# Designs tried in a protein design run: peptides against a protein of PDB entry 5A53. Part 150

Target 1, 230 residues: chain A of PDB entry 5A53
Amino acid sequence: LVENVKQALFIPGQSCNKNLHDIMVDLSALKKPDMKRFNRKNDIHPFEDMSPLEFFSEKNDCSLMVLMTSSKKRKNNMTFIRTFGYKIYDMIELMVADNFKLLSDFKKLTFTVGLKPMFTFQGAAFDTHPVYKQIKSLFLDFFRGESTDLQDVAGLQHVISMTIQGDFQDGEPLPNVLFRVYKLKSYKSDQGGKRLPRIELVEIGPRLDFKIGRIHTPSPDMVTEAHKKP

## One batch from the design tools (peptide; made by RFdiffusion4, then SolubleMPNN)

Design b2_p19_4_s2 (from b2_p19_4, 9 letters changed)
Fold by OpenDDE base, seed 3:
Structure b2_p19_4_s2 (fold): chain B 230 residues (1-230), chain A 19 residues (1-19)
Amino acid sequence: as target 1 above (230 residues)
Amino acid sequence: RILSEEELKQFEELIRQAL
């Protein structure tokens, strides 16, 4: 089954500012061509009323949405939303720390649009902790391009790295997730043999440190429906 | 070149070491 590439919609909230707009532009550039952006602000409060997001999901045929808002309590907040059948599946608030870097802060490199990124996840909690499992699932869904065989190293241009910032115990505040994007350079090994190529990673941006905010988890019924292979 | 699943894991480890 070739899964259709999920389309993303980026939505400026009423409190969207220049920094969030710039972050939106740069992050959405990684989702091209499978991305739409609204140019106007929309007064949406997804944890109070989800119905406007379900409406936008259906009208734009987008199963991924990102709402850009900022307040004193939730500065530089990116609410990531997934829908299933145009109904809200899950939501997570990821607040961008002030130390962010834009694509313009890095050396401009040529890239081919549409190549699948390789993902790397650093931190055991990505496989065990429910919040980090949701983040892992979300980012895989978000940046998973066309079903090309990831096994061809020649087709790998980008690496998306996600790192949990430090260890934590039960009951402690959840560490930030460090989002990094690299261009992969692969060099043939001289010895013509079965050896893995030499690699070089060049950071290309954006650089985002995500503070975890509020979460909406799917109902058990929606989980069962979403995992039904057609 | 198409990597085997094991070669892919080794490649992911090389990437992790380069980070």
Scores: peptide ipSAE 0.256, ipTM 0.817, DockQ to the pose 0.598
Fold by OpenDDE base, seed 4:
Structure b2_p19_4_s2 (fold): chain B 230 residues (1-230), chain A 19 residues (1-19)
Amino acid sequence: as target 1 above (230 residues)
Amino acid sequence: RILSEEELKQFEELIRQAL
């Protein structure tokens, strides 16, 4: 089943700064061609009123949105929003740490737009902890592109790596998620028995460390509806 | 070359080892 590629809308909030704008540009480049950006700042407070985001979802036919805001309490905040039927499904605040790197900080490598990234998730909590499960689901949904049952290795150019920064126990602050993007170089193995190619990874950026903020989880009813395959 | 699900898992493991 070829699922329709989800479209993303990047929204600068009223408090969007130059750093967030640059991050927005670089992160959204990974979502091309399935991405729109607003050029104007919008005064949106999604955890107070979600209705403007639902309106933008419907008007732009985008089931993925990213709101760029910054405050003293929530510096470099990227609010990731998913909609289902143009209604808010879930939201998560991911604050970019100050140690971020832009695409300009890496060697410019040509990449083919529209090739599917491979994902790698490091940390057991991505499969067990509800917050990290949401993050995993979100990023897969955001960057997976067209679902094809068969991946040609030749079509794999990018690896998106997400790592939970350290171990944690119940009641402890949730560790940051380290977001990294690599170009995959695959080489034929000359060793007559190994079916797997030799690989090399080259970091291409952006490099983002995400601090987890506020979360909105879907209602049980919306979960049921969203999992109904047509 | 199309990877099987098993080959894909092995490829993912190679990627993890290269990180």
Scores: peptide ipSAE 0.254, ipTM 0.816, DockQ to the pose 0.721
Fold by OpenDDE base, seed 2:
Structure b2_p19_4_s2 (fold): chain B 230 residues (1-230), chain A 19 residues (1-19)
Amino acid sequence: as target 1 above (230 residues)
Amino acid sequence: RILSEEELKQFEELIRQAL
């Protein structure tokens, strides 16, 4: 079964500001062509009422959504939402730190739209801690694109790196997640043997440090249903 | 060039080392 590429909808909330708009534009550019953006602000409070998001999921046929909001308590907040059958599966607030960089802050490089990124995750908690497991799952779902053979190095253009910023113990605040995007350059080794290509990584942006906010987790029943292969 | 699963893991490690 070739899973259809998940479509993303980017929604400016009522409190969306210029910085969040710019971040939205740049992050959504990495999801082209499988992305829609609203041009108008929408008054949505997903942790109070999820119904408007379920409506937008169904109306736009998007299983991924990102709500852009900002307040004194939750500055530069990107709420990432996944739906299953147009019902909310999970949500997570990721607040962008003020040290962010836009695509315009990096050297413009030619890239092909729609190429599948490779992912790298740094930090053991991505495999063990429930919150970081959700983040890993979310970003893999968000940017995986078509199930094309990642095995062709010629089809690899981007590397998305996610790093947990330092160690933490139980009961401590969860460290930020450092989001970085690189262009991959691969060079054939001239020596005709089975040698791995030489690689070079060039950061292309955006550069985002995510502070973790509120989380909604699916019910055990929804987890079981969403993992049922049709 | 299609990489084997083992070559892909080695390639991922090269990427990790280049970060």
Scores: peptide ipSAE 0.249, ipTM 0.813, DockQ to the pose 0.658
Fold by OpenDDE base, seed 5:
Structure b2_p19_4_s2 (fold): chain B 230 residues (1-230), chain A 19 residues (1-19)
Amino acid sequence: as target 1 above (230 residues)
Amino acid sequence: RILSEEELKQFEELIRQAL
């Protein structure tokens, strides 16, 4: 089954500030060319009324959306939204900690636009805990791109690493998710006439620590419909 | 479509095998 690449829409909320805008620009650069950005601020409160997001999903043909808002309670908040049939499937608030780094904070490396990143997930909770399972699903879906064959993986240039920051028990606050982006550098080392391929990872940014906020989960019926293979 | 957990695992495995 060849699925079309999901398009992402980045939406500045009314409270979007310069830092959030810069984060939006840098994160959305990883989704190029399958990304749209609004230049205007929109007054959207997705946990109060989801209808405006459903409208934007349909109007822009984007099944992925990211709303950029900031408040005292939810500073640097990126609300990630997925739609199915232009209806809200799930939402999650991921607040960027103040220690973020932009692409400009790293050594500028050239990269080819449109190459798929590889994902790495560190932390058992990504496979067991409902919230982290949603995060894993979201980011894999967000950056999956076109149907991956073995040839597409041969062109791999970027690695996105997501790490749960520490262990936690039931009833404890959910640890942050550390988002890191690396470029693969292939070097041919000439050691004794054998060129051994050496791969190095170089952090390229952005560097984001996500604090988990509010979540909306799909109904069981919507899950069933969304998972149906045609 | 949203990928199921099983499809996501298959996708991750595919990537792992290509590295």
Scores: peptide ipSAE 0.386, ipTM 0.878, DockQ to the pose 0.072

Design b2_p19_4_s3 (from b2_p19_4, 7 letters changed)
Fold by OpenDDE base, seed 2:
Structure b2_p19_4_s3 (fold): chain B 230 residues (1-230), chain A 19 residues (1-19)
Amino acid sequence: as target 1 above (230 residues)
Amino acid sequence: RIATPEELAQYQQLVKEAL
């Protein structure tokens, strides 16, 4: 089954600032051509009323949304939303730390738009802890692109890396997630027999450290429906 | 050229080692 590529909608909230706008532009560039951006600010509060997001999901045919808001309590907040059948499936607040880097902070490298990234996840909690499992699922779903087993070797151009910042115990605050993007350089090794390519990773941005905020989890019924293969 | 599953797994391993 070739699943259609999920479309993303980036929404400036009423409190969207210049930094969040710049972050939105750079992060959405990684989702091209499968993204839309609103130019106007919208007064949306997802954890108070989800109905405006469901409306935008349906109207724009987007199953992925990102709302950009900022307050004293939730500075540089990116609310990631997924829908199923244009109804809210899950939501997570990821607040960008002040140490962020934009694409302009890195050396400009030639990059082909629309190629599938490779993914790396560092931290056991991505497979065991419910919140980090949701984050892993979200970012895979957001950037995976077309479901195909056919990948051109030349298309292996970039890596999305996510790292849990340190160990934690039950009841402790959840560590940040470090988001990094690398360009892959592959070199043919002429060394005998096994053509193991040598690779180098060059960071290309954006660089984002995510603090985890509020979460909305799907109902058991929605989980069952979303996992039904047609 | 289409990557084999083995090549893809190798690239994924090399990426993990390079981080």
Scores: peptide ipSAE 0.397, ipTM 0.897, DockQ to the pose 0.885
Fold by OpenDDE base, seed 4:
Structure b2_p19_4_s3 (fold): chain B 230 residues (1-230), chain A 19 residues (1-19)
Amino acid sequence: as target 1 above (230 residues)
Amino acid sequence: RIATPEELAQYQQLVKEAL
């Protein structure tokens, strides 16, 4: 079954600043054409009241939302929300560290809108730890586009890389997730025969280091219902 | 040209090795 591409809505919160706005613009560019941005600030506090987000999900027919807020405690905070049946499925706060780079900080490379990214996840915890499993699931869901087995080799243009910054033990603060985007360059191997192409990865941005904040996990019932849809 | 699943897996591996 070809699943419809999930639509994303980017929402400036009341505390959205210029840096967060720029980050929002650059990150949302990777989701084109399946992205909408609000131009006005909205006073939304998703961990206090989720109802406004459910309303926006339904009104805009989007199952993905990103709320942009900033405070002293939660600077450059991107709250990623997923809905199922226009009800909140899960939420996670990802705070962008001050060392971020925008697309303007990289050499302008042509990016074809609507191509599927390749994904790379570095760190065993992406497959074992519940929070990192949620992050992996979220970013796959956010950027993978249409579920199709048909991929043009020429369409393999960019890579989204996510890396857990170091090892950690139980009870320790969760390491940051390093978000990187690369353009794939492929070169014919001069060595004759069935040899794999040589590749080069060129970082294209944005560069974001995510500090993990608060999370909301789905109810067991919602998990069951979300997995039943083919 | 449509990539085979094997080709996609190979590209994924090459990307992983290039990071």
Scores: peptide ipSAE 0.402, ipTM 0.900, DockQ to the pose 0.887
Fold by OpenDDE base, seed 5:
Structure b2_p19_4_s3 (fold): chain B 230 residues (1-230), chain A 19 residues (1-19)
Amino acid sequence: as target 1 above (230 residues)
Amino acid sequence: RIATPEELAQYQQLVKEAL
């Protein structure tokens, strides 16, 4: 089954600043060609009223949205939203730490647009903890590209790495998620055996450390409907 | 070339080791 690639809409909020704009540009470049960006600021408060986002989802045919806002309490906040049937499925606030790096901070490498990334997740909580499971699901859904049963290894150009920053106990603040993007270089090993290619990873950016904020979790009914494969 | 599931798993392991 070839599922259509989910389209993303990047929305600058009213409090969007230059840093968030630059982050938006760089992160959205990884979603090309399946990405739209608004050029105008929009006054949206998704945890107070979700209706404007549902409207934008339908109007733009985008099941993925990212709202860029910044405040003293929630600096460099990227609210990731998913819709199902143009209704809000889930939301999560991911605040970018001040140590971020843009694509311009790395050596510019040529890459083909639209190639599927490989994902790596570091931290057991990505499989066990509800919040980190949502983050894993979100980023897989956001950047996986075309669902083809046929993975061409030759089409692997990018590695998206997500790491939970350290261990945590119950009741402790959730550690940041370290988002890293690498270009994959594969070298044929000249030694005549079925040897795995030698690989090198070159960080290409952006480099983002995400602090977890507010979360909206889907209703059980929406979970059931969204998992019904046709 | 379409990778086998085994080739893909091996490639994913190489990526993890290179991080």
Scores: peptide ipSAE 0.283, ipTM 0.839, DockQ to the pose 0.831
Fold by OpenDDE base, seed 1:
Structure b2_p19_4_s3 (fold): chain B 230 residues (1-230), chain A 19 residues (1-19)
Amino acid sequence: as target 1 above (230 residues)
Amino acid sequence: RIATPEELAQYQQLVKEAL
């Protein structure tokens, strides 16, 4: 099944500021061409009322949404929302730490829009801990693009890296997730036997450290429905 | 050239080693 690429809608909340706008622009650039942005602020409180998001999901045919809000308690908050059948599947608040870097903070490198990223996840918790499993699932779902086995080697241009910042134990605050984007440079290695290319990674931005906030998990019924192969 | 699944896995490994 060639699943259609999931479309993303970026929504500035009422408390969206310049920094959040800039972050939104830069992160959404990685989702081009499968991205829409609202230019106007919208008063949405997803953990109080999800109905406006479901409405926007349906109206814009977007199964991915990102709400940009900021408060003293939740500064630079990106609420990532997924829908299934235009109903809320899951939500997670990811607050961008103040040490963020925009694309303009990096050396301008040519980036081809619409190429599939490679992904790297660093930290065992991405496979074992429910919150980090959700984050992994979300970002794969968000940036994976078309489900195609036909990828040109030349299309391997960029890497999305997500790292759990340190170890943690049960009951401890969840470490931040370090979001990094690299351009992949591949060089022919003429060195012996196995024609493995030599690669170089160059950070291209944005650089985002995500603090984990509130989470909405899908109902078991929605999980079952969403995993049903049509 | 279309990457084979093996090539893709190799690239993923190379990326992991380069980080």
Scores: peptide ipSAE 0.383, ipTM 0.893, DockQ to the pose 0.879

Design b2_p19_4_s4 (from b2_p19_4, 10 letters changed)
Fold by OpenDDE base, seed 4:
Structure b2_p19_4_s4 (fold): chain B 230 residues (1-230), chain A 19 residues (1-19)
Amino acid sequence: as target 1 above (230 residues)
Amino acid sequence: KILSAEEMEAYRQLIKEAL
């Protein structure tokens, strides 16, 4: 079953600044061609009222949204929203740390737009901890593109890496998630016919360290409905 | 041209080791 590629909408909030705008541009470039960006600021407070986001989801036919806001408490905040049937499924605030790097900070490499990235997740909590499971699910859903079991070797260009920054115990603050994007270079091995190629990873950006903020989790009923295959 | 599931997993492992 080829699932339709989910469309993303990037929304500058009222408090969107230049840094967030630049981050938005660079992150959204990874979602091309399945991305829309608003040019105007919108006064949206998703944890107070979700209705404007549901309206935008329906109006733009986007099941993925990113709201860009910044305050003293939540600096460089990217609120990632997923909808199901144009209703809010889940939300998570991911605040970009000040040490971010833009695509302009890296050597410009040509890449094919629309290729399916490979994903790597570093940290056991991505499979066990509810918050990190949500983050993993979100980023897979956001950037995975078309669900195909067929992978062409020529399509192996990009790697999205997500790493939990250190170990943590229950009740401790959740470590940041390190978001990295690499270009995969593959080299023929001169050693006999059955050996895997040598690879090199070149970071291409953006580089984002995400601090986890507020979370909205779906109702059990919405989880059940969203997992029903048509 | 198309990678098997096993080949894809091998690439995943190589990527993990290269990080």
Scores: peptide ipSAE 0.406, ipTM 0.880, DockQ to the pose 0.841
Fold by OpenDDE base, seed 1:
Structure b2_p19_4_s4 (fold): chain B 230 residues (1-230), chain A 19 residues (1-19)
Amino acid sequence: as target 1 above (230 residues)
Amino acid sequence: KILSAEEMEAYRQLIKEAL
């Protein structure tokens, strides 16, 4: 099944600042060509009223949205929104920690736009904890591009790594998710009859540590509808 | 070269080891 690549819309909120704008630009660069960015600030409060986002989803034909806002309580907040049938499916606030690095902070490497990233998730909670499951699902959905069963070696250009920062117990604050992007260099290794490739990973940015904020989970009905293969 | 599922898994493993 060739699923259509989900389009992303990046929306600067009213409180969007230069840092958030820069983060938005760099993160959205990983979603090229399947992204749009608004240049104007929009006064959207998704946890108060979702209707403007549903409107933007429909009007821009984007099933993925990212709202960039900042406040004292929610500094450098990226609200990730998914829609299904232009209705809100889920939302999650991911606040970027101040230690972020932009693409400009890394060595400029050639990047082919539109290649599918490989993903790696570090932390058992990505498979067990509902919040981290949502994050995993979101980022896979956001960056995986076209569902093709065929992957060429030449298409293995970059890796998105997501790591849960430490262990946690029930009732404890959820650890940050460390977002890292690497360029994958693959070398033919003639070592020992099994031609296992040798790889090198070079961080290319952006580097984002996400603090988890508010979450909107889909209704059971929407989950069922969204998982119905057409 | 198109990668098999096995080759892709090998890459995933190599990536995990390189992180």
Scores: peptide ipSAE 0.411, ipTM 0.880, DockQ to the pose 0.799
Fold by OpenDDE base, seed 5:
Structure b2_p19_4_s4 (fold): chain B 230 residues (1-230), chain A 19 residues (1-19)
Amino acid sequence: as target 1 above (230 residues)
Amino acid sequence: KILSAEEMEAYRQLIKEAL
């Protein structure tokens, strides 16, 4: 079953500022062509009332949403939302640190739109800690593109790197997640043997350090239903 | 050219080493 690529909707909240708008534009460019953006601000508070998001999910046929808001407590906040059957599955607040870089801060490289990125995750907590497992699942789900078992070399263009910033113990604040995007350059090794290609990674942006905020986890019933492969 | 699973894993390893 070729699962259809999940569509994303980017929503500027009422408190969306220029920086968040620019971040939204740059991050959403990685989701093209499977992305919609609202041009108007919407007054949505997902952790108070999720109903508007469920409505937008259904109306736009988008199972992925990103709400852009900013406050003193939650500056540059990107709320990532997933729906299942147009009902909220999970939510996570990821606040972009002030040290962010836009695509304009990097050397513009030509790339093909719609290619599936390769992911790399750095930090054991991505496999063990519930919050980081959710983040890993979310970003894989968000940017996975077409579920093809067959990857062409020509399709290996982008690498999304996610790194947990340092070690942490139980009860400590969760470290930031460092989001980086690279263009993969592959060079044929001249020697005719099965030698691994030489690669180079060129950062292309955006560069985002995510501080983890509030989380909504799915109900056990929704987890069961969402994992039922047809 | 379609990559084998082994070739794909090799790329993943190279990427990890390049980061």
Scores: peptide ipSAE 0.396, ipTM 0.875, DockQ to the pose 0.784
Fold by OpenDDE base, seed 2:
Structure b2_p19_4_s4 (fold): chain B 230 residues (1-230), chain A 19 residues (1-19)
Amino acid sequence: as target 1 above (230 residues)
Amino acid sequence: KILSAEEMEAYRQLIKEAL
């Protein structure tokens, strides 16, 4: 089944600063051509009132949204929102640590925009822990592009890597998620009948360490409905 | 060239080892 590519809307909140704007520009560049960005700040508080986000989802035909806000309590906060039928499905706050790197901090490489990335997830909790399962699902949904079983070698350009920063026990604060983006270089191995290519990974940015904030989870009914209509 | 499922898994493994 070819699923329609989900469109993303990037929204500067009222407290959006220069750093968040730069992060927004760079992260949204990875979602081209399937993204929109607002140029105006919007006073939206999604954990207090979700109605403005549902309105923007419907008006812009976007099932993915990212709200950029910053405060003393929640510095460099990216609220990721998914909608189903223009209603809020889930939300998660991911705060960018101060050690972030922009695309300008890396070597400029020529690449084709809109190619489907490969994903790699490091940490068992991505498959077992509810919060990290939601993060995995979100980023797959956000960046995977068109669902196709056909992958051309020429389409293997980007790798998105997500790593849980260390081990944790029940009741401990959830470790950060390390977001990294690489360009994949593949070389044909002419040596000795080994069909396996040699690869190299070159980091291209942005580099983001995400601290997990507040979460909104879907109702069991919404989960069932969202899985019925792929 | 379209990749087989086996070739795609090999790439995933190579990527994991290169990280």
Scores: peptide ipSAE 0.402, ipTM 0.877, DockQ to the pose 0.790

